# Peptides against a protein of PDB entry 3S8F: the designs that were tried, part 43

Target 1, 157 residues: chain A of PDB entry 3S8F
Amino acid sequence: VLTLFVAVPSLMTAFTVAASLEFAGRLRGGRGLFGWIRALPWDNPAFVAPVLGLLGFIPGGAGGIVNASFTLDYVVHNTAWVPGHFHLQVASLVTLTAMGSLYWLLPNLTGKPISDAQRRLGLAVVWLWFLGMMIMAVGLHWAGLLNVPRRAYIAQV
Target 2, 166 residues: chain B of PDB entry 3S8F
Amino acid sequence: DEHKAHKAILAYEKGWLAFSLAMLFVFIALIAYTLATHTAGVIPAGKLERVDPTTVRQEGPWADPAQAVVQTGPNQYTVYVLAFAFGYQPNPIEVPQGAEIVFKITSPDVIHGFHVEGTNINVEVLPGEVSTVRYTFKRPGEYRIICNQYCGLGHQNMFGTIVVKE

## One batch from the design tools (peptide; aimed at target 1 L72, target 2 F27)

Design b2_p19_2_s2 (made by RFdiffusion4, then SolubleMPNN; from b2_p19_2, 11 letters changed)
Fold by OpenDDE base, seed 3:
Structure b2_p19_2_s2 (fold): chain B 157 residues (1-157), chain C 166 residues (1-166), chain A 19 residues (1-19)
Amino acid sequence: as target 1 above (157 residues)
Amino acid sequence: as target 2 above (166 residues)
Amino acid sequence: SLKELALLVYNSYVDALLS
């Protein structure tokens, strides 16, 4: 139980970010329980990238609780489950946030906005990255539950 | 205007924070429920058992692979296994089908893994500590032991075999 | 009942994790 208290700061941070997104969406004209989501700037890769990272971070965070649980960790420890967790946390959230940061930083540093072609390419990159990452992560978690070992090139199944 | 925006943000934050706290308690409750109802097959943490990794090869129950399998009862065995760079001993490990096997696993050098395919046996092996795993093989045949903790240049080829005899 | 359905879903999920 004490180990689970480490999740408190993370949850506070995550839901404050969610609050910021809701506020932003409503400022942009979004209405209703979910209408604010559609109102967010989904045409900007600098926004889409970190948001997709956050979406990947949700199941990753749930996996973190599993990995931190004594009884559940015994099931998943040193299986393909763990790399799946890492790819959601690092290769999804952190990496996509870095990508999104670049899409904001470069135009800001150069003083020139990105072209429409660059914007569309950026959107394609982050969505494809997210899709590929989710496919891989689901596969790794699935393999882990099937007792596929970590750090091994072979498996019974 | 800035003040109004600030108040609005705080209102949303308070709502989401309340939700987060509620979810925290829900998660704790769900974990508690899971532990109470789904504990079958879970291997609890055992009593800490220490061994000197510098002498484990020379003296004690791990020193002689030929004496590694010890019958402790009519249908019970203890197997003293060493995980080392880069293999396992004894190899193969021969045990009878249907017997309760207690594996006592340690390492003389670095941290290794002990993952037995087709079973739920999966533990890290630390030098100076003894890992204890209890298992009953219901099916005869060969079970591969895989090292799932990086242990050096030969890690990828570090395998063992458990032979379960009818 | 909804409660029974919720428990069924939860137990199935946990069983999948622990099996």
Scores: peptide ipSAE 0.011, ipTM 0.762, DockQ to the pose 0.073
OpenDDE base, seeds 1, 2, 4, 5: peptide ipSAE 0.006, 0.000, 0.000, 0.011; ipTM 0.757, 0.718, 0.745, 0.739; seed 5 fails the geometry check

Design b2_p19_2_s3 (made by RFdiffusion4, then SolubleMPNN; from b2_p19_2, 11 letters changed)
Fold by OpenDDE base, seed 3:
Structure b2_p19_2_s3 (fold): chain B 157 residues (1-157), chain C 166 residues (1-166), chain A 19 residues (1-19)
Amino acid sequence: as target 1 above (157 residues)
Amino acid sequence: as target 2 above (166 residues)
Amino acid sequence: SLLELAELVYNSYIDMLLS
């Protein structure tokens, strides 16, 4: 329990980000408990990418608690569960944030906005990436619970 | 206007921070509930057993694979397993069905894994430390040991076998 | 009750993880 207090700063940061998103959505005309979500710029891959990363980070964070728990880690340690966790944290949040940053950075560096075709392509890329990562993550976590070993090319199941 | 915006942001942040704090206590409560209902509520530190990895191959219970399986009582055995680059000894490990097996596993070189398929045996093996795992095989047959911790160029081929005899 | 259902779901989840 005491060890988990290390998560306090992370939780504060995460919910601060959520607060920023709510504020932004409401500034864009969103109303109600969830209406602000719909008001966010979902047509911008620079926005969608990191948000999808955040969504992937939620189950990944929950998995982090599992991995940091003494009794639960015994079950999942060095199984496919762990790579599943990593792909949610690094290959989803970090990678998608990097992608989103790129979609913002390049137009600003060049001084030229991205074309509509590029925008649509960008949206397709980040959504497909997220979908693929979620499928893989679910598979890895499932395999991990079935005691499929990590760092092995062969398994009983 | 900028001040108003900052004030608004602060208000939302305060709300979400309050929520986060509440969730923190919820998580702690859930952990406490889990421990109370699914465990004994106490997680004691295990006894650390150490061995000299530089001499473990030459002397001691791991030195002779032929003497690795030791009967310690009726229907009870201790198996001294050495995980090394790149394999296990003894190999195969032969034990009787239904017997309580205590595996004493260590490494003379680098960190290895000891993952036995079909079982919940899954431990890391550190040089200088002895990993102890207790298990009873209910079904006869062959159980594959897999190294699930990267240990070098031959890691992917590092396998062992436990043969459970009727 | 809803509480019992919640506990059942939670316990089932934990049992799955600890199995």
Scores: peptide ipSAE 0.014, ipTM 0.767, DockQ to the pose 0.070
OpenDDE base, seeds 1, 2, 4, 5: peptide ipSAE 0.006, 0.014, 0.015, 0.012; ipTM 0.770, 0.735, 0.762, 0.737; seeds 2, 4, 5 fail the geometry check

Design b2_p19_2_s4 (made by RFdiffusion4, then SolubleMPNN; from b2_p19_2, 10 letters changed)
Fold by OpenDDE base, seed 2:
Structure b2_p19_2_s4 (fold): chain B 157 residues (1-157), chain C 166 residues (1-166), chain A 19 residues (1-19)
Amino acid sequence: as target 1 above (157 residues)
Amino acid sequence: as target 2 above (166 residues)
Amino acid sequence: SLLELALFVYNSYVDFLLA
């Protein structure tokens, strides 16, 4: 019940963020249905990180609805599916948002801009992190559907 | 012009919010559809039953593991299982192949899991409550019971076995 | 229809999961 209740404002917020991204992209010269995406500052890890977090949050959010569904939760409850969900929500969205925040905050706090090398490294870190999280999340969800239990070091599958 | 920018933002927000609402309804409809058409796949549970976790080891159907398996009818059994820190009783649980088994599971101490590998049996066991699961083992052999709810230092080693006899 | 096909696939998937 709580999950479903939270789902409504969360979806509204998420798509409001998407609206802001579209607006920003169009202000940056993006045109057409998808051209605004390309116009976004993909060279800035402070931008890329939270956006990738949001992308990971999409399947995670859907999974939250699954976990709150009586019939579907019967299948996935206390399986590896649940950790998979958490890694999308926490290790992807929250962590990447925090990483992005740091890439913005630290230069401002120290008064020192990040070098080009640091920027490139930051981009690499964020993208690799996202890739790793997606691989692990897919694996955990798959394992969960195969009835691999959570909080267990062994499984007979 | 700040005013124009605000107006533009609102236009995009309206579109995305409309999409958001549409997706919300799709999800709700999908859940409702699933509930309406796929409830038969869920193992039927009994009515809410309560027990005193402080006395369950001393008296009642869970007190004696040797009497935990009760034949209730032709090819029908009830198995009274305790999940405790850190194991299950009886262990092993011996049941016939093809018989309808009703598991009555409770805990004398903390919350445990009851996950039977190779089956769709997967329930949490709460002290003071009886979890009821109905299942028919079609294949003989050994089925491992795993605790999938953290229950203490010995949680990782908390296993049981169901032996299905031909 | 596309909807029928989608539902068929979905139902088959759910049936598989709940089996």
Scores: peptide ipSAE 0.155, ipTM 0.783, DockQ to the pose 0.065
OpenDDE base, seeds 1, 3, 4, 5: peptide ipSAE 0.078, 0.103, 0.081, 0.122; ipTM 0.800, 0.808, 0.792, 0.780

Design b2_p19_3 (made by RFdiffusion4)
Pose (drawn by RFdiffusion4):
Structure b2_p19_3 (pose): chain A 157 residues (1-157), chain B 166 residues (1-166), chain P 19 residues (1-19)
Amino acid sequence: as target 1 above (157 residues)
Amino acid sequence: as target 2 above (166 residues)
Amino acid sequence: VAAVILAFFGLVYYLLLTR
């Protein structure tokens, strides 16, 4: 029960952050129900990386609520589902957010500029990392529901 | 406009938060339902039951695997199961279909998992402790036990079998 | 967000009851 309550701050974060992004999209001229998304600064890796991380957090958090549901945990406990869940949370959102900081924080700390080429390369890196984490989340959640255990060298069997 | 957008955002946020709370409460009620049904038998016994891992293969209910299945009620069997590096005894565990099975599971060495494929049986096995879970097999046949807690280099090939007789 | 949460919870809850 208390774990389900720990989920409320992230459910609140989902709204406060989503509304902040929608407000920014509207300031930048976006209209429609999706125009606000397209009008956001998708050329800036510091923007893109946390946003993509937040998108993967939606299934990531859904799996965490499942794991927190006591008897439901007996379906997925110590299976590949669990790494599926935590790659979405820490290996995607937390890691992508830190990667995006290379593009505003590093210059601030070192004075070293980020070139146009380095910016495009950062875009590719955060997209590939995000997409790779999403594909693997699918493989691991599914294999977990099929009772494949975590922490195993299953290629040797 | 900022004042307006802000007002509207807070108003709808309050709505979302109420909905999201109502949803979490429904899940809590649904979980409470499972705890009142037979499906909750796989929840391990909360009572501490200590044993000694260094003598469990020499004395006590785990010393003779052929004697591991004991009828404890008219439709109940207790099964003493040893999960060790890297196997389970007895092998196979043989039980009748439709009977309540109380598995008492310990380990002489390291922590092992006990995950019965196709069931909700999924319990950690700790040396020095006895893990007790309950389940009734409704379908006869062979069930594979998977070790789902890393117990060393033999972990990926640590399996066992439950045969549910007709 | 809620839809995804309901989908995951529902699916795992179904599997729990059927196993």

Design b2_p19_3_s1 (made by RFdiffusion4, then SolubleMPNN; from b2_p19_3, 9 letters changed)
Fold by OpenDDE base, seed 1:
Structure b2_p19_3_s1 (fold): chain B 157 residues (1-157), chain C 166 residues (1-166), chain A 19 residues (1-19)
Amino acid sequence: as target 1 above (157 residues)
Amino acid sequence: as target 2 above (166 residues)
Amino acid sequence: LLDVILAEFNRVYALLLSL
């Protein structure tokens, strides 16, 4: 129980960001329980990328709680579950945030806005990245629960 | 206007923080539920046992692979296993079906893994520490031991075998 | 319970691979 309280600061941060997104969406005209989501700027890869990263971070964070639990860690430790976890954390949130920041930074530094074609391509890239990452992560977590070891070229199932 | 905006933001933050805390308790509850309903598969942590990795090969219960399997009682055995770069000893480990086996695993060199395929045995092996795992093999046959912790250039080829006899 | 979860994971994974 005490170990699980380590997750509190991260959860607080995550949901504060979510609160900011809700507020921003409502300022953009979104109403109701889900209308604020639709009102967010989903046409901007600089926005979409880090948000998709956050979405991937949710199950990753939940997995972090599992990994931090002494009893449950015995089940998942050194299995494919662990790579599944950090791919959600690093290759999803961190990488997509970096990608998103680049979509903001480069136009800002060069003084040249991205073209519409570049914008559309950027959206395709971040969505495909997210989809691929989710497929891989689900597979790794699944394999981990089936007791497939990490750092081995062989598997039980 | 700024004050109103600030108040609104705080209200949203409070709501989401409450949700965050609720989710935390949900996770705790799920863990508690899992432990309460699936106790049969839980292996309790043992006491920390220390050994000298520099002498473990020369003296003590790990020194002679031929004496590694020790009967400690009726249908009870202790197996002293060394994980080293790059293999296990004894290899194979021969144990009877249906017996309660206590594995005492340590390393003379670097950190290794001890993952027994087809079982829930999966522990890290640290030099200077003894990993203790209790297991009963219900089915006869061969069980592969896999090193799942990187231990050097030969890590990928580091395997052992447990032979369970009828 | 674990079997049910794994079955669901398998179903979802198969679905994702079919896309």
Scores: peptide ipSAE 0.015, ipTM 0.759, DockQ to the pose 0.056
OpenDDE base, seeds 2, 3, 4, 5: peptide ipSAE 0.006, 0.014, 0.000, 0.014; ipTM 0.717, 0.759, 0.736, 0.732

Design b2_p19_3_s2 (made by RFdiffusion4, then SolubleMPNN; from b2_p19_3, 10 letters changed)
Fold by OpenDDE base, seed 1:
Structure b2_p19_3_s2 (fold): chain B 157 residues (1-157), chain C 166 residues (1-166), chain A 19 residues (1-19)
Amino acid sequence: as target 1 above (157 residues)
Amino acid sequence: as target 2 above (166 residues)
Amino acid sequence: LLEVIKAHFELVYALHLEL
């Protein structure tokens, strides 16, 4: 049980970021319980990418707690559950954050703003990436719970 | 105003921190609930048992595959299994239906996996350590053993079979 | 190193023959 306290700093960080998003949304005119979400700059891929990464990181973090539990890890260890977990962590949060950073960094370094076409393309890429990652991650976690082994090309379910 | 903004940010952070703490306890509660309702599916950890991987093939209970299945009591067996690059011994492992089987699994070379399809048997096998798993096969038939830990070039072909006899 | 490479080659070849 004490091992699970390692999750405290991560949760604190995650929800602090969420707090910052809420504050930013309200500063942009968002009202009500969820209106602040709509007020965030969803037209900017540099914003959307890391936020989608955060959304993927939430279930991944929950999975991390499961993986850290020695009793529950017995169920999921070396199954398809594990790659499902780190795809949410690395291929969603880290990768999408990198993508978002690129959409900010390149215009800044070149001194040239992105075109509207580039912006729209960027949004499409980020959203499609997120969707694909979520589908794959759900599938891997599901397969893992059905005792599909990791690092094997065969399974009986 | 910087002061007002700072105060507002802190208020939001405090709220979300409280939420984060609550969620932590929810997760712990879910774990506790799972353990309370699914205890039959959890195999207790055994005592750490060690063995010399350099001699395990030559001497001891793993040395002779023909003697790997040992009856230890009425309807109770111990099976000494070696996971090696790239297979298992004995292969096949023959055990009776309905008997309590204690698998003692170790490796003479590198880390392997021991995943038995259709069962909850899934352990890593470390050289120098003995993995102990207890299981009772309720249905006769063949159960495939799969290595689910990368162990070298032949990893993908590393399979074994447990034959459960009526 | 060459011997190790050859050994790996032989292993891979043997595995492919079994498939």
Scores: peptide ipSAE 0.013, ipTM 0.774, DockQ to the pose 0.014
OpenDDE base, seeds 2, 3, 4, 5: peptide ipSAE 0.013, 0.010, 0.007, 0.000; ipTM 0.732, 0.759, 0.754, 0.740

Design b2_p19_3_s3 (made by RFdiffusion4, then SolubleMPNN; from b2_p19_3, 8 letters changed)
Fold by OpenDDE base, seed 1:
Structure b2_p19_3_s3 (fold): chain B 157 residues (1-157), chain C 166 residues (1-166), chain A 19 residues (1-19)
Amino acid sequence: as target 1 above (157 residues)
Amino acid sequence: as target 2 above (166 residues)
Amino acid sequence: LMDVILAEFLRVYALLLER
């Protein structure tokens, strides 16, 4: 149980970022419980990408707590659950953050703003990536819970 | 202006930190609930048992596959299993239905997995350590053993069989 | 969504323990 306290700093960091997003949304004119979300710059792939990464990281973080529990890890260890977990962590958060960073960095380095067409394409790429990752991750976690082994091409469910 | 902004940010952070702590306790509570309601299926961690992987094939209870299944009591058996590159021994493992089986699993070479389909048996097998798993097969039949830890070029073909007799 | 996932996890966990 004490091992789970390792999650405290991560949760603090995650929710501090969420707090910053809320603050930013409210500064942009968002009001109410959810109005601040709508006020965020969803038209900018440099913003959308890392935020979607954060959203994927939430269930991944919860899974991390499960994996860190010796009793629950007994169930999920070396099953399809594990790749489901790190795809949320690496292939969603890290990858989407990198994608978002490029959408900011390249225009800045070149001194050329992205065109509207490029912006729309970027948004499509980021959203499709996120959707695909979520579908895959849910499938892997589900398979893992059904005791499908990791690193095996066969399973009896 | 900076002071006001800072104070506002702190207020939001405090709220979200409180939420984060609440979520942490929810997760802990879920674990506690699971343990409280489903203790019968949880295999307690055993004492760390060590073995010399360089001699385990030549001497000791793992040396002879024909002697791997040992009756230790009425309706109670110990099975000494080797996971190696790339298979299991004995293969097949033959045990009676309804008997309490204690698997003692080790490796002479590299880390392997021991995942038995249709059961909750799923452990890693480390050279130099003995993994102990207790299980009772309720249904007769064949149960496939799958290596779920990468162990080399032949990993994908590393299978075993447990035959449960009526 | 999280609640659904956790509930499903618990259900499947219980089933696995019964195997």
Scores: peptide ipSAE 0.166, ipTM 0.840, DockQ to the pose 0.354
OpenDDE base, seeds 2, 3, 4, 5: peptide ipSAE 0.023, 0.076, 0.016, 0.117; ipTM 0.799, 0.817, 0.791, 0.819

Design b2_p19_3_s4 (made by RFdiffusion4, then SolubleMPNN; from b2_p19_3, 11 letters changed)
Fold by OpenDDE base, seed 4:
Structure b2_p19_3_s4 (fold): chain B 157 residues (1-157), chain C 166 residues (1-166), chain A 19 residues (1-19)
Amino acid sequence: as target 1 above (157 residues)
Amino acid sequence: as target 2 above (166 residues)
Amino acid sequence: LMETILEHFLLVYAKLLSL
């Protein structure tokens, strides 16, 4: 029971980040319930990458709660579900955040802004990465629900 | 300016928390609806049983593979299984079709997995602990046991077989 | 409660994936 309480600070963090994004979007002229989302700097890979990471982290976080559940873990434990979960957490959030950090850090360290071509390429990279990761994650979670084992070269399906 | 920003963020945070609470109520409502219209299954937690991994091979119910399958009642069996590097004992495990089987699984060495293909049997096996799984095989045939917890160099070759007889 | 919520979510999700 206490293990599930770990979800509370995580959710609070998620909502705090969402609040910060809403604030930023509204400062940029976004109005209404969803208009602030469109106002965010979607043309900057340094912004887009970590945000996409956060989006991937949402289902991953839900999966984390599932994995931490005593009862639900009996269903998903040591199946492909688990790799699906941590690939969302690590390969999506952490990796995309690292990518985004580089798009911010390197220009500042070198004193040279990224070119428009580099910016566009960066956007393509992070979006394609996100797409590929989502496809893989859905596949792994699906396979896990079909009882495909983790750490085995064979599967019944 | 920073203070104003923090206040604004706090306001939005409160809004998102309110949204979260609203969603919680939605989920509760969905659960209530589901429970009202459908039956829900509950998977209970197993009991913790301890064993000495250093003596489990020499004494006790796991020591003799020939005595691993114990009939405990009409159409009820207990099977004492060892998962070890790198295999299972007994192998094969022979049980009758339609019988209620209680698997008592432990390890003398390292952590292993016990995943039976074609079933929902999937547990980790820890040295010093006994994993208990109850299952009834409805179909005769061979069921492969797979180790799905990395246990060493021979992990990928660690298989067992359950033979369900008519 | 959280486990119940997640269990139902998982069931729905599994059902959706199986469509």
Scores: peptide ipSAE 0.018, ipTM 0.746, DockQ to the pose 0.133
OpenDDE base, seeds 1, 2, 3, 5: peptide ipSAE 0.006, 0.010, 0.000, 0.005; ipTM 0.750, 0.710, 0.740, 0.717

Design b2_p19_4 (made by RFdiffusion4)
Pose (drawn by RFdiffusion4):
Structure b2_p19_4 (pose): chain A 157 residues (1-157), chain B 166 residues (1-166), chain P 19 residues (1-19)
Amino acid sequence: as target 1 above (157 residues)
Amino acid sequence: as target 2 above (166 residues)
Amino acid sequence: VVAAVIIAYFAVVYSMLLS
């Protein structure tokens, strides 16, 4: 029960952050129900990386609520589902957010500029990392529901 | 406009939060339902039941695997199961279909998992402790036990079998 | 979307638990 309550701050974060992004999209001219998304600064890796991380957090958090549901945990406990869940949370959102900081924080700390080429390369890196985490989340959640255990060298069997 | 957008955002946020809370409460009620049904038998016994892992293969209910299945009620069997590096005894565990099975599971060495494929049986096995779970097999046939807690280099090949007789 | 995804995950795992 208390774990289900720990989920409320992230459910609140989902709205406060989503509304903040929608407000920014509207300031930048976006209209429609989706125009506000397209109008956001998708050429900036510091923007893109946390946003993509937040997108993967939606299934990441859904899996966490499942794991927190006591008897439901007996379906997925110590299976590949658990790494599927935590790659979406820490290996995607937390890691992508830190990667995006290379693009505003590093210059601030070192004075070293980020070139146009380095910016584009950062875009590719955060997209590939995000997409790779999403594909693996699918493989691990599914294999987990099929009772494949975590922490195993299953290629040797 | 900022004042307006802000007001509207807070108003709808309050709505979302109430909905999100109502959803979480429904899940809590649904979990409470499972705890009142036979499906909750796989929840391990909360009572502490200490044993000694260094003598469990020499004395006590785990010393003779052929004697591991004991009828404890008219439709009940207790099964003493040893999960060790890297296997389970007895092998196979043989039980009748439709009977309640109380698995008492310990380990002489390291922590092992006990995950019965196709069931909700999924319990950690700790040396020095007895893990007790309950389940009734409705379908006869062979069930595979998977070790789902890393117990060393033999972990990926650590399996056992439950045969549910007709 | 967030709620739908959460309900879908919960329902799938809950149905597997009861089956």

Design b2_p19_4_s1 (made by RFdiffusion4, then SolubleMPNN; from b2_p19_4, 10 letters changed)
Fold by OpenDDE base, seed 4:
Structure b2_p19_4_s1 (fold): chain B 157 residues (1-157), chain C 166 residues (1-166), chain A 19 residues (1-19)
Amino acid sequence: as target 1 above (157 residues)
Amino acid sequence: as target 2 above (166 residues)
Amino acid sequence: LLAETILAEFLKVYALLLS
């Protein structure tokens, strides 16, 4: 049970970021319970990528709690569930955050803003990446629950 | 201006942190419920059995695969299994249908996996530690053992078989 | 509502794991 306390700083960080997003959205004119979300700059890949990473991090974080629980981990350990989890964390959150950071960093370093075409391409890449990651992650988690083993080329299912 | 922004963010942060704490308690409660209802038979960490991996092949219950299956009571058996690079001993493991089987699994070399297809048996095998799993095979036949923990160049070919006899 | 949705998703996964 003490292992769950590892989740405390992660949850605090996640919801602190959410608070920042809400504040930003409301500053941009968003009102109401969800209106602030629509007001966020969804046309900027430097913003969208990390946010999509955060969205992928939600189920990944839930999986983290599962994996950290020795009781629940007994069910999913060394199954396809595990790679499903850290692909959400690394290949979704970290990778998308890196991609988003690049969309901010390169224009800043070069002093040249990205073109509209580059912006649109960036948005497409980020959204497609997110979609692909979600499909793969759901598949891996599902397979894991069906007891498909990790690190094996064969499975009963 | 930065101070004003921080003050404004603080209001939202407090709300989300409150939600965070609420979720934390929910998770703890769910884990507590799981522990209360689904941890019957789980060996406490402090009761983990240990062995010397350097001598486990030469002496003790794992030394002779012909003596690996031990009847401990009516319709009860203990099976001493070695997971090694790259296979299992004994192989095959022969047990009767309907009997309560206690697997005592350890390794003489590196960390391995012990995943039995068609069952919920899935444990890591650490040198120096004994993994204990209790299971009753209700259906006769062959059950494949898969190593699901990377253990070297031959990892992908590391398989065993449990034969359940009628 | 958002919090409830998130909680519902967690509970759904939890129920699935315990099934």
Scores: peptide ipSAE 0.021, ipTM 0.768, DockQ to the pose 0.294
OpenDDE base, seeds 1, 2, 3, 5: peptide ipSAE 0.021, 0.013, 0.020, 0.015; ipTM 0.786, 0.726, 0.773, 0.737

